# Ledger of designs, part 40: peptides against a protein of PDB entry 4N3Y

Target 1, 83 residues: chain A of PDB entry 4N3Y
Amino acid sequence: ETRDQVKKLQLMLRQANDQLEKTMKDKQELEDFIKQSSEDSSHQISALVLRAQASEILLEELQQGLSQAKRDVQEQMAVLMQS

## One batch from the design tools (peptide; made by RFdiffusion4, then SolubleMPNN)

Design b2_p13_4_s1
Fold by OpenDDE base, seed 2:
Structure b2_p13_4_s1 (fold): chain B 83 residues (1-83), chain C 83 residues (1-83), chain A 13 residues (1-13)
Amino acid sequence: as target 1 above (83 residues)
Amino acid sequence: as target 1 above (83 residues)
Amino acid sequence: SAREEAQRILEEL
């Protein structure tokens, strides 16, 4: 009977609506997760970049110090040889 | 002694280089992870979008079917009343 | 490299 078919279609429609709502929610949650994850990762990367930059500066300073120390030793040796 | 200071600076320089290399590696790994994670998530989102679209189409079809079924019932009732 | 340079400087002392 057509009336029974209407009832069946109504049930199927409700089921489909539930499925749609669930899928849309799942999609939104995943998109939000990606956004949040990207923000968190970006902050971590920025911190690492700053650490790397600090290390680079330190390396340059240490190289300069090492070169100066070498010169100082050589100068001291020259003075000793002349004494 | 200055010579001892040179040796100390050399050690510190090596340590700083090691730290720099480690930090750069960690940064690269994190960037690669983000890229890969984003690609994987994008594929999952696309699948969910397709599912949602399929549900939307199904809902529209079911709504049309429901409306038609309603009209059919009304037509049958009209025929019965005239008989 | 910085390590190589440091070693060179030390060897020249």
Scores: peptide ipSAE 0.071, ipTM 0.492, DockQ to the pose 0.017; fails the geometry check
Fold by OpenDDE base, seed 5:
Order: sequence, then structure tokens, then C-alpha cells
Structure b2_p13_4_s1 (fold): chain B 83 residues (1-83), chain C 83 residues (1-83), chain A 13 residues (1-13)
Amino acid sequence: as target 1 above (83 residues)
Amino acid sequence: as target 1 above (83 residues)
Amino acid sequence: SAREEAQRILEEL
């Protein structure tokens, strides 16, 4: 009967609407998550890059120190050999 | 005494070397971590993007379905009114 | 690279 058919269609419409609303919400949450995650990752990576750069500087300083220390040892060895 | 000075310098050299080695290792591990983390994040983001795209398609389908259902209801209502 | 240079220095000790 047409009345029953209308009721069925109304139900289907409501169900579709509910699903649509849910899906819209889910999509938005996903997008928000992606955005936030991306920002967080970017910041973390940047911080780590800075740390790596600092370590690079330290490495260079240590290399220089090592080289100088080596030279100093050599010099002192020479002095010792003269005694 | 020069001998003692040499020994001190040798110790300092060893200490510097040890620190250098440690720092080099730490730097490498940091770089590896950054690389791996970046790759993992990229893959995850890509997967989420695909999911979002799929949801978009579904959303469009639901919208179409909803519109059609609305029309169907209207049509059936018209039929009902004729009875 | 700087790393390689550092390694060489270490190996020379």
C-alpha cells in the first residue's frame, strides 16, 4: 500500500540522513587529527634538527680540540725526549 | 714534570676521543630516528588521506541517495493524495 | 663528510 511505501521511504531517508551526519563528523575529526598530527610532527622534527645542528657544532669543536691535544702531546713528547 | 704533563695530555686526548665517538653515535641515531619517524608519519598521513577520500565519495553517494529518497517520498505522497 | 673526517681522526689515534 502506498501509505506503507511512504513510511518505508521516510525511514530510509532518516537512516540515510543519520549516516550522512555521522560520516560528516568522522571526516571532520579525521581532518583535524591529520592537521594536528602534521603540525606536531613538524615541530618535533624541527626541534630534532636543531639538536642535530648543535651536535654538529660540538663535533667540530671536539675535532679541533682533539687535533690540538694531539699536537700538544707531540710537543711535550719532543720536550721529554730532549731531557 | 714533563712526563706527567704528557700523561695528562694523553688522558685528555683519550677523553676527548671518547666523547667525540659518543657524540658521533648520538648524532647518527638522531638522524636515523628523524628519518624513520618522518617516513612513518608520511605513510600514516597518506593512509588517512585515502580514508578521507573514501569517506568523501561515500558522503556524495549518501547525499545523492538522500535527495532521491526525498523525491521518492514526494512522489508517493502525491500518489497517496490522489487516493 | 665531517663524520668521515672525524672517524679518520679517531682511527689515527
Scores: peptide ipSAE 0.048, ipTM 0.459, DockQ to the pose 0.016; fails the geometry check
Fold by OpenDDE base, seed 1:
Structure b2_p13_4_s1 (fold): chain B 83 residues (1-83), chain C 83 residues (1-83), chain A 13 residues (1-13)
Amino acid sequence: as target 1 above (83 residues)
Amino acid sequence: as target 1 above (83 residues)
Amino acid sequence: SAREEAQRILEEL
């Protein structure tokens, strides 16, 4: 009966729509995940960059200190030789 | 007519299925994006960690060198005073 | 596919 065919199509339509809704929900969850993951990664990367930069600054300071120490030793030796 | 209703339902079903297919494709693209983004971020973070660690090692070496330089100067002064 | 099934139903009318 045609009426039965209509009912069958209605069922198929409902099933398709249910699947669509589920898939849309899944998609939204993935979008949310991407957003959060991106934010977290961005923060982590930024923090590591800052840490690296701080270490670089300290390195430069230490190098300068070492160079100065070398110069000071040389000056001391010079004075000693002149004595 | 019931036949017209069937045709209407068929159209609606096709539309729903088309939308479902599109949404599924979008979902897959998001999954692929997440995977690739995660890999890229992981590599970047790892590289920055390595860079930071290398800087830390160099810092320690410089600190040790500076300390040694101080000691050497002290020893030189001691020898000089004993001469 | 659901489309094909729907089409079959219509063809049976």
Scores: peptide ipSAE 0.141, ipTM 0.444, DockQ to the pose 0.002; fails the geometry check
Fold by OpenDDE base, seed 3:
Structure b2_p13_4_s1 (fold): chain B 83 residues (1-83), chain C 83 residues (1-83), chain A 13 residues (1-13)
Amino acid sequence: as target 1 above (83 residues)
Amino acid sequence: as target 1 above (83 residues)
Amino acid sequence: SAREEAQRILEEL
């Protein structure tokens, strides 16, 4: 009967509303997670990039030092040969 | 003496070269880590975005269903009042 | 290598 149909529709409405609320919360949690994850990843990557850059500077310094040391050895050898 | 100085410079050269090699490896590992981390993060975020989009579609469907159900209940009530 | 080069220089003494 019509009254039973109305009650059924009311139940369906409540169920749909509950699911809607749950889904809205889930969506918000996902958005928050993505935002936070992206920020964390960005900070971590930036820190690693800075570290890599520091290593590169060190590499350049070491290479320059190595080249200078080689030249110094050659100079000392020349001094020995002429002494 | 000069020979001792040459030997000292040779040692310094070897030490610098060893540190250079180590630093180069560390730099490469950092680069590889950043690359892989970025790829993994990108894939994860993309998956979460797709999930959020699916939830949004569901929300729209549920909202539409809820509105329809409400209208249906109102219609049934009108039928009852007139019957 | 740099090590070998340094050693070569020393051996030339």
Scores: peptide ipSAE 0.064, ipTM 0.449, DockQ to the pose 0.035; fails the geometry check

Design b2_p13_4_s2
Fold by OpenDDE base, seed 2:
Structure b2_p13_4_s2 (fold): chain B 83 residues (1-83), chain C 83 residues (1-83), chain A 13 residues (1-13)
Amino acid sequence: as target 1 above (83 residues)
Amino acid sequence: as target 1 above (83 residues)
Amino acid sequence: SQLQEWRELQRQL
């Protein structure tokens, strides 16, 4: 029965269309998720990079201060030994 | 007291180093997480793309079958009308 | 889009 075959094929076609639509939607959702997740993480990383850089600057300043302090101690001791 | 100042600066320096190390570690962990997450999602998307493509092929085949079935029905009807 | 094309084609069948 060709008519029955036509109806069957129509049903199968609709099913295939539904699957295609679902798959395309799922794919798009994943792509959107990745994009959003990446952006969120990127923002966080950027913030942490700035924090790290700030810490580096502080470290350098403290190191310089420490060096100066050591020199000051040495100078004071030298003065005492001269008296 | 310069000696006390030196000790204080040394402590501050150590604290700064600890903060720097922690921040760098946290940043690296985030980068690794993003990389891993992206790879995982990429694999899933690729799989879904293949699924979508398979559905497309099926759809095309079904459409061709449907067209043929319709033609068959038309041909049969034409034969009947000739008798 | 591809989806729109398939929907239209389905309607024509």
Scores: peptide ipSAE 0.093, ipTM 0.454, DockQ to the pose 0.013
Fold by OpenDDE base, seed 4:
Structure b2_p13_4_s2 (fold): chain B 83 residues (1-83), chain C 83 residues (1-83), chain A 13 residues (1-13)
Amino acid sequence: as target 1 above (83 residues)
Amino acid sequence: as target 1 above (83 residues)
Amino acid sequence: SQLQEWRELQRQL
């Protein structure tokens, strides 16, 4: 019977449409999640970069200070030895 | 005392270096994590896209069938009314 | 595959 066939196909069509819509929604949600996650991570990386830069600057300053201090010690020792 | 100053600076230098190294490591690990996560997500998105495509094809087929079935019903009704 | 699953569903209806 054709009428029954139509009803059957209508049901199947609705089911197929629901599945399609769900799949598309899932994809969109995943893409949104990735985008947000990447943005958050980018911010965190930037913060870490700044921290690393600060540490690097400090390291350089300390190294310079250490070198100077070493020179000072050497000068003092030289004076003592000449006495 | 200069000697004490040198020792102090050496300690501070080691501490600064450790912090720098740690920060750089943390950054690298985060970047690696983001990269891996993005790759995994990309694969999942691709799978969802394929699923959506399959559903879309099915939907189109069902719609065509439904339209044809509807036409058949209409033809049958026309015959009945003319009897 | 999804298509195969739908075909099976269609046959069962």
Scores: peptide ipSAE 0.073, ipTM 0.455, DockQ to the pose 0.010
Fold by OpenDDE base, seed 5:
Structure b2_p13_4_s2 (fold): chain B 83 residues (1-83), chain C 83 residues (1-83), chain A 13 residues (1-13)
Amino acid sequence: as target 1 above (83 residues)
Amino acid sequence: as target 1 above (83 residues)
Amino acid sequence: SQLQEWRELQRQL
């Protein structure tokens, strides 16, 4: 009987170990996935940030140009009135 | 000519703004996606951690039982030798 | 937010 108990417990122990190992593996795989996914996306975000920054610079330049152009038109009108 | 320049710059400005807005939107969407994805996965990892912990506890219990069973067998053998 | 500000700017154009 005791011998049978030992054998039973041995089996249970092996099963428990298998489950533990599997669970730990699954956890690690998910962690790895998240890490990799976030890294990839982080790079994408950074790229988009740079693009947005470039667009912002362009916008500022164009705004300045527009303001200057407006002033030029106004100046031309003033000259016309003088003439 | 200056008027034409103004109109050109106005168009360019609108285009630049459109691009900037689009890029910023894309960035934000990606950030939101990453955040949500990582949160979801974090919960999954936590669940797996708990499962692993449960398995570990079971393993420890079984190990203790196995050790006890082993001792019991040894004790029975000793008694047999005495008898 | 920055995005809102740019949207407002765009609307003014």
Scores: peptide ipSAE 0.095, ipTM 0.451, DockQ to the pose 0.012
Fold by OpenDDE base, seed 3:
Structure b2_p13_4_s2 (fold): chain B 83 residues (1-83), chain C 83 residues (1-83), chain A 13 residues (1-13)
Amino acid sequence: as target 1 above (83 residues)
Amino acid sequence: as target 1 above (83 residues)
Amino acid sequence: SQLQEWRELQRQL
């Protein structure tokens, strides 16, 4: 019966619309997540780069300190041997 | 006393070396983490992009389906009204 | 490597 067919098609249309709306929402959420994830990663990496740079500076300073300490020890050993 | 001074300086040198080694290790770990984090994020984002693309295709198909369903309903309503 | 050198220095001290 045509009346029943129309009602069935109307229901199918409503269901399809619901699925479309849901899919649109899901797509938007994925896009937002991608953007946020990228930004968060970028910020974190930048912070870690700064930490690595600080360590680089410390490495250089420690190397200089070790060189000086070595020289100081050598000098004092010379004094000791002469005494 | 010079002998005591030498021993003290040797200890300081050892301590400095320990700190240098630790700092070198920390720096390397940070660099490795940065690289790994970037790669992981890139891969994850790529996967999410693919999912979003799949949703895009589904959206287009659903839109076409809804349009067709609308036409079908309209046609059946016309038949109903004529009967 | 640099690390090996520092480790060796540490061992010698």
Scores: peptide ipSAE 0.087, ipTM 0.510, DockQ to the pose 0.018

Design b2_p13_4_s3
Fold by OpenDDE base, seed 4:
Structure b2_p13_4_s3 (fold): chain B 83 residues (1-83), chain C 83 residues (1-83), chain A 13 residues (1-13)
Amino acid sequence: as target 1 above (83 residues)
Amino acid sequence: as target 1 above (83 residues)
Amino acid sequence: SSLEAARRQLAAA
């Protein structure tokens, strides 16, 4: 019967629309998550890079100090041998 | 006294070297962590992108179905009015 | 895209 068919189709339409909206929401949430995750990772990496750079500065300073200390020891050794 | 000075400098040199090695290790660990973190994030994002794309396919199918259902309802309504 | 427009519309509703 046509009347019954129409009502059935109307229900199916409503159900389909509900599912569509749900899926649209899910997709949006995924995209938002991806974006946020990427931003978080980027920020974290940036911070870590800065820390690594700070360590590099320290390393360079330490290397310089170490080299200087070695030279100083050598110089003092020379003085010692002369005395 | 020169002898004492030399011994002091030698100790300082050893200490500096120890610190240098420690800092070098720390820097390496940071770099390794950054690399690993980036790779992990990249893999995760890729997986999520694929999921989002799957959702997009579903959405497109649902939209098509919804549109078709609407047309079907309209057609049946027309038949109903004619009867 | 049409889907993006639909998503925006849904969010506004």
Scores: peptide ipSAE 0.076, ipTM 0.506, DockQ to the pose 0.014
Fold by OpenDDE base, seed 1:
Structure b2_p13_4_s3 (fold): chain B 83 residues (1-83), chain C 83 residues (1-83), chain A 13 residues (1-13)
Amino acid sequence: as target 1 above (83 residues)
Amino acid sequence: as target 1 above (83 residues)
Amino acid sequence: SSLEAARRQLAAA
């Protein structure tokens, strides 16, 4: 009976170790995926941030240009009325 | 001796099961993290895309406005020269 | 859910 118990426990131990190995492999794959996903997301977000910032700068420049152009036209009209 | 082997194997089995439980718990935490991270990243990227698109629309409007303003000034000057 | 089931099974053993 004791011999049979030893054999049974050896089998159970092998099964437990097999499950452990599988779970550890799956965990490693998930860690690798998280690492890759984080890097890709970070790069994508950074690119979008830079694009948005560049657009904001150009918007400010165009708004200023339009305001200045309006002022210049008003000044020219005033000069013409004076002459 | 066989009795001692049984006791040793029982201890080893308990240790293996403890490690398995820990690893499975860690795996679940990583899966939950991946799910949460993916949702957060998706929302953030979508927000940045919408912001960029809004900026592009405004840029096009301002560029058109500036071009039209320039044309209007040229037309007014032409009218003044004719009179 | 599959992993959750496995955890429950391990805890019950």
Scores: peptide ipSAE 0.080, ipTM 0.415, DockQ to the pose 0.004
Fold by OpenDDE base, seed 3:
Formats: sequence, C-alpha cells, structure tokens
Structure b2_p13_4_s3 (fold): chain B 83 residues (1-83), chain C 83 residues (1-83), chain A 13 residues (1-13)
Amino acid sequence: as target 1 above (83 residues)
Amino acid sequence: as target 1 above (83 residues)
Amino acid sequence: SSLEAARRQLAAA
C-alpha cells in the first residue's frame, strides 16, 4: 500500500536525519579533539623544551666546574710537589 | 694536608663527571621524547583528520540521500492522492 | 561552509 510506503519512507527519513545529526556531532568532536590534542601536545613539548634548555645551562656549568676543578687539582698538586 | 685535599678534589671531579654524564643522558632522553611525542601526535592527528574527512563524505551522501528520500516521499504522496 | 553552518545551527539548538 502506498500509504504504508510513505510511512516507511518517513521513518527512514527520520532515521537518516538522526544519523546525520550524530555524524555531525562526531565530526565536531573529532575537530575539537584534534585542536585540543594539538594544543596540549604543543604545551607539553614547550615545557619539555624549556626543561631541556635548563639542562643545557646545567651542563655548561658542570663543564666549567669540571674544568676549574681540574685546574684546582693541578694547582694543589703543584703545591704538593713544592713541599 | 695537601695530599688529602688533592684526593678530595679528585673524588669531587669524578662525581662531577658522573653527574655530567647522567645529565647528558637525561637531556638526550628528553630530546628523544620530544621527537617521539611530536611524531606520535602528528600521526594520531593525521589519522583523525582522515576519519573526519570520511565523515564529511558520509555527511554529503546522507544529505543527498535525505533529499532523494524527500522527493520519493513526495512522489509517493502524489500517487496516493491520485488513487 | 554549508556543513559548518549546519553544525553551528545544531550547536545552537
């Protein structure tokens, strides 16, 4: 019956609209997730870069300290040899 | 005693070198982590972008389907009215 | 663009 066919098609249309809405939401959520993930990653990486830079400073200080320590040892050895 | 001072400084030097080596390793690990994290995030985001693009295609198809369904319903209603 | 507009409408509803 044509009437029944119309009702069936109307139901299908409603179902399709529901699916459309759901898919639109899903797409939006994915876009938001991508944006948020990118921002979070960027912030985390930036923080880690700063940490690495701090480590670089420490390394430079340690290198200088080691060089000075070496000189100090050498000086002390010189004094020792003079005594 | 100068001799004892030299020994102490030598120990300090060894300790400093150990710390330097550790810090160098830590720095390298951080750099590797940053690189890996960036790559992982990039890959994940790319995958999600593809998923979103697939959703876009589906949405377009759904829109077309909905339009066609609407036309079909209208046609069926016309037939119904003619009977 | 049309899809973006539709998304905006859905979000506002």
Scores: peptide ipSAE 0.066, ipTM 0.501, DockQ to the pose 0.013
Fold by OpenDDE base, seed 2:
Structure b2_p13_4_s3 (fold): chain B 83 residues (1-83), chain C 83 residues (1-83), chain A 13 residues (1-13)
Amino acid sequence: as target 1 above (83 residues)
Amino acid sequence: as target 1 above (83 residues)
Amino acid sequence: SSLEAARRQLAAA
């Protein structure tokens, strides 16, 4: 009977709607999660980049200092020897 | 003494280098993690999108079917009444 | 397109 078919189709329609809504919700939640996760990690990476840059600057300063200190020692030794 | 200063600077330089390398490594690991995580999630989202699209198509088909079934029931009732 | 619109509607509901 057609009436029974209508009832079946109505049920199927409701089921399809539920599936659609669930899928859309899940998709959106995943997209939101990825976005948030990426933002959080981006902030962490940025912090590490800044730290690395600071370390690099320090390294360069220390290298300059070491070079100068080495030269100073050499000059001191030269003075001592020619005295 | 300048020699002691040189030794101290050498130690500081080594420490700075270690810090720099560690920071760079950590940064790279985080970047790799984010990239991989994003790719994994992207695949999952894509799968859900396809499922949602399939559900949407099914919904539309069911709606059409339901509408037609409803019309068929109405026609049957009309025939019964005028008989 | 249709799905995107539906998602927006679902989120607003």
Scores: peptide ipSAE 0.076, ipTM 0.453, DockQ to the pose 0.012

Design b2_p13_4_s4
Fold by OpenDDE base, seed 3:
Structure b2_p13_4_s4 (fold): chain B 83 residues (1-83), chain C 83 residues (1-83), chain A 13 residues (1-13)
Amino acid sequence: as target 1 above (83 residues)
Amino acid sequence: as target 1 above (83 residues)
Amino acid sequence: SAREEARRILQEL
């Protein structure tokens, strides 16, 4: 019967609409997640980059200290040999 | 004594070198971590983008289906009213 | 001697 066909189509339409709404919500959640994840990752990377830069400065200071210490040792040894 | 001063400087030099090596290792580990984390995040985002795109296609299909179904229902109702 | 030790240390540096 045509009426039964109409009812079937109405049901399918409602089901499709429900699925559409669900999928739209899921898509929005994914977009929000991607945005938030990207921001979080960016902040974390920035923090780690700053830490790496601080370590680099420390390394430079240590290298300078090592060079100076070596010179100081050599100087003291020279004094010792001449005394 | 000068000898004691030399020994002290040698110790400080060794300590500084040990700290330098440790800091260099730590820096490398941080760089590796940042690189790996960035790659992992990039892959994850790419996968999520693909998923979002697939969802968009599905949404378009559902919207088209809804439009067609609505037309079909309207047509069937017209037939019913005329019969 | 101190001088010998100093020379050794200098050679190591």
Scores: peptide ipSAE 0.033, ipTM 0.466, DockQ to the pose 0.016
Fold by OpenDDE base, seed 4:
Structure b2_p13_4_s4 (fold): chain B 83 residues (1-83), chain C 83 residues (1-83), chain A 13 residues (1-13)
Amino acid sequence: as target 1 above (83 residues)
Amino acid sequence: as target 1 above (83 residues)
Amino acid sequence: SAREEARRILQEL
C-alpha cells in the first residue's frame, strides 16, 4: 500500500537521477568536443594559411625569375643577331 | 656558343614556367581546402550546438521531474507516518 | 552543478 508506493517512488527517483547524470555527461562530452574541434580547426587553418603564404612568396620569386630569364634570352639573342 | 646559350635559356624558361604553373595550382588547392574545411567545421559545430541545446532542455525537464518526485515521496511518507 | 544538485535532492529524502 502506502509503503509500497513510497518504495516505488524512491526507485523512480533513483532512475531519474541516473538518467540525469548520464545526460549531463553526454552534454559535457559534446561541449568538450566542440571546444576541441574548434581549436583543432583553428590551428590547422592557421598552418595552412602560412603554407599558402609561403607558396605565394615562391610564386613571386618564380615570376621574377621568369621575367629575368626572358630578359637574359633577349640579351643573348641581341648578341647573336649582331654576330 | 651564343646559339647554344640561347637554347639553354629557353629551356630554363620553359621549366620555370612549368614550375610556376604547378605552384599556382598547389596554392589554389590549399585555398580551396581551407575554404571547404572552414565551411564543414562551421556546419558541424552548429549541429553540435543544437544537439547540446536539446540536451539542455532534457536536463531541465529531468530536474523538474526529480524535484516533483521528491515532493511526491515526501507526501507519501507523511501519509505513512500518520497511519 | 546540476549533478551535485541531483545528489543533494536524493540525500534529502
Scores: peptide ipSAE 0.070, ipTM 0.495, DockQ to the pose 0.019
Fold by OpenDDE base, seed 5:
Structure b2_p13_4_s4 (fold): chain B 83 residues (1-83), chain C 83 residues (1-83), chain A 13 residues (1-13)
Amino acid sequence: as target 1 above (83 residues)
Amino acid sequence: as target 1 above (83 residues)
Amino acid sequence: SAREEARRILQEL
């Protein structure tokens, strides 16, 4: 019967709409996740970069300290050689 | 004694060198981690982007399906009205 | 430590 066919098609339409809405929601959630994940990752990387930069400064200080220590040893050895 | 001072300075030099080497290693490991983490994150995001794009295609198909279903219902209702 | 922090960050990804 045509009436039954109409009802069937109405059901199909509702089902399709439900799937559409679900898919739209899923898409939005994925987009939000991507954005949030990207931002979080970016911030973490930035923090690590700052840490690496701090380490660089420390390295420079240590290098200078080593150089000075070397000179100090050399000087003291020279003093020792006087005796 | 000057000799004792020299030995002390030698120890200090070795200690400083050890710290320097450790710091250099730490710096390198951090840099490597940053690079790897960034690459991994980028790949994950790319995969998610592709997923979102696939979802977009599905959405379009569903929208078209809904439109067709609507037309089908309208047509069947017209047929029904003939009786 | 920096190493431990790095590990934690990786686990969070």
Scores: peptide ipSAE 0.080, ipTM 0.475, DockQ to the pose 0.007
Fold by OpenDDE base, seed 2:
Structure b2_p13_4_s4 (fold): chain B 83 residues (1-83), chain C 83 residues (1-83), chain A 13 residues (1-13)
Amino acid sequence: as target 1 above (83 residues)
Amino acid sequence: as target 1 above (83 residues)
Amino acid sequence: SAREEARRILQEL
């Protein structure tokens, strides 16, 4: 019967609409997650880069200290030889 | 005594060198970690983008299905009215 | 350098 077919099609339409709404929500959540994840990763990497930069500064200071210590040892050795 | 001072400076030099080597290693590990983390994040984001794209295709298909279902309901209703 | 590469990756994100 045509009436039964119409009722079936109306049900199919409602089901399709419900599925569409659900899929739209899922898509939005996924897009929001991607955006948030990218921002979080960017911030974390920035923090790590700053830490690496601090380590680089420390390395330079230690290199200078090592060179100065070497000079100081040489100077003290010269004094010792003259005593 | 100058001799004791020299020995102290030699110890300080060795300690500074050890600290420098340790810091160099730490820096390298940090840089490697940043690189690896960035690559992993990039790959994960790409995978999520592909999933989002699949959801978008599904949404378009569902929208087409919804429109077709609406037309089918209208057509069947017209047939019903003529019977 | 590895540091410059990290910065480039960060710019791409």
Scores: peptide ipSAE 0.088, ipTM 0.469, DockQ to the pose 0.012

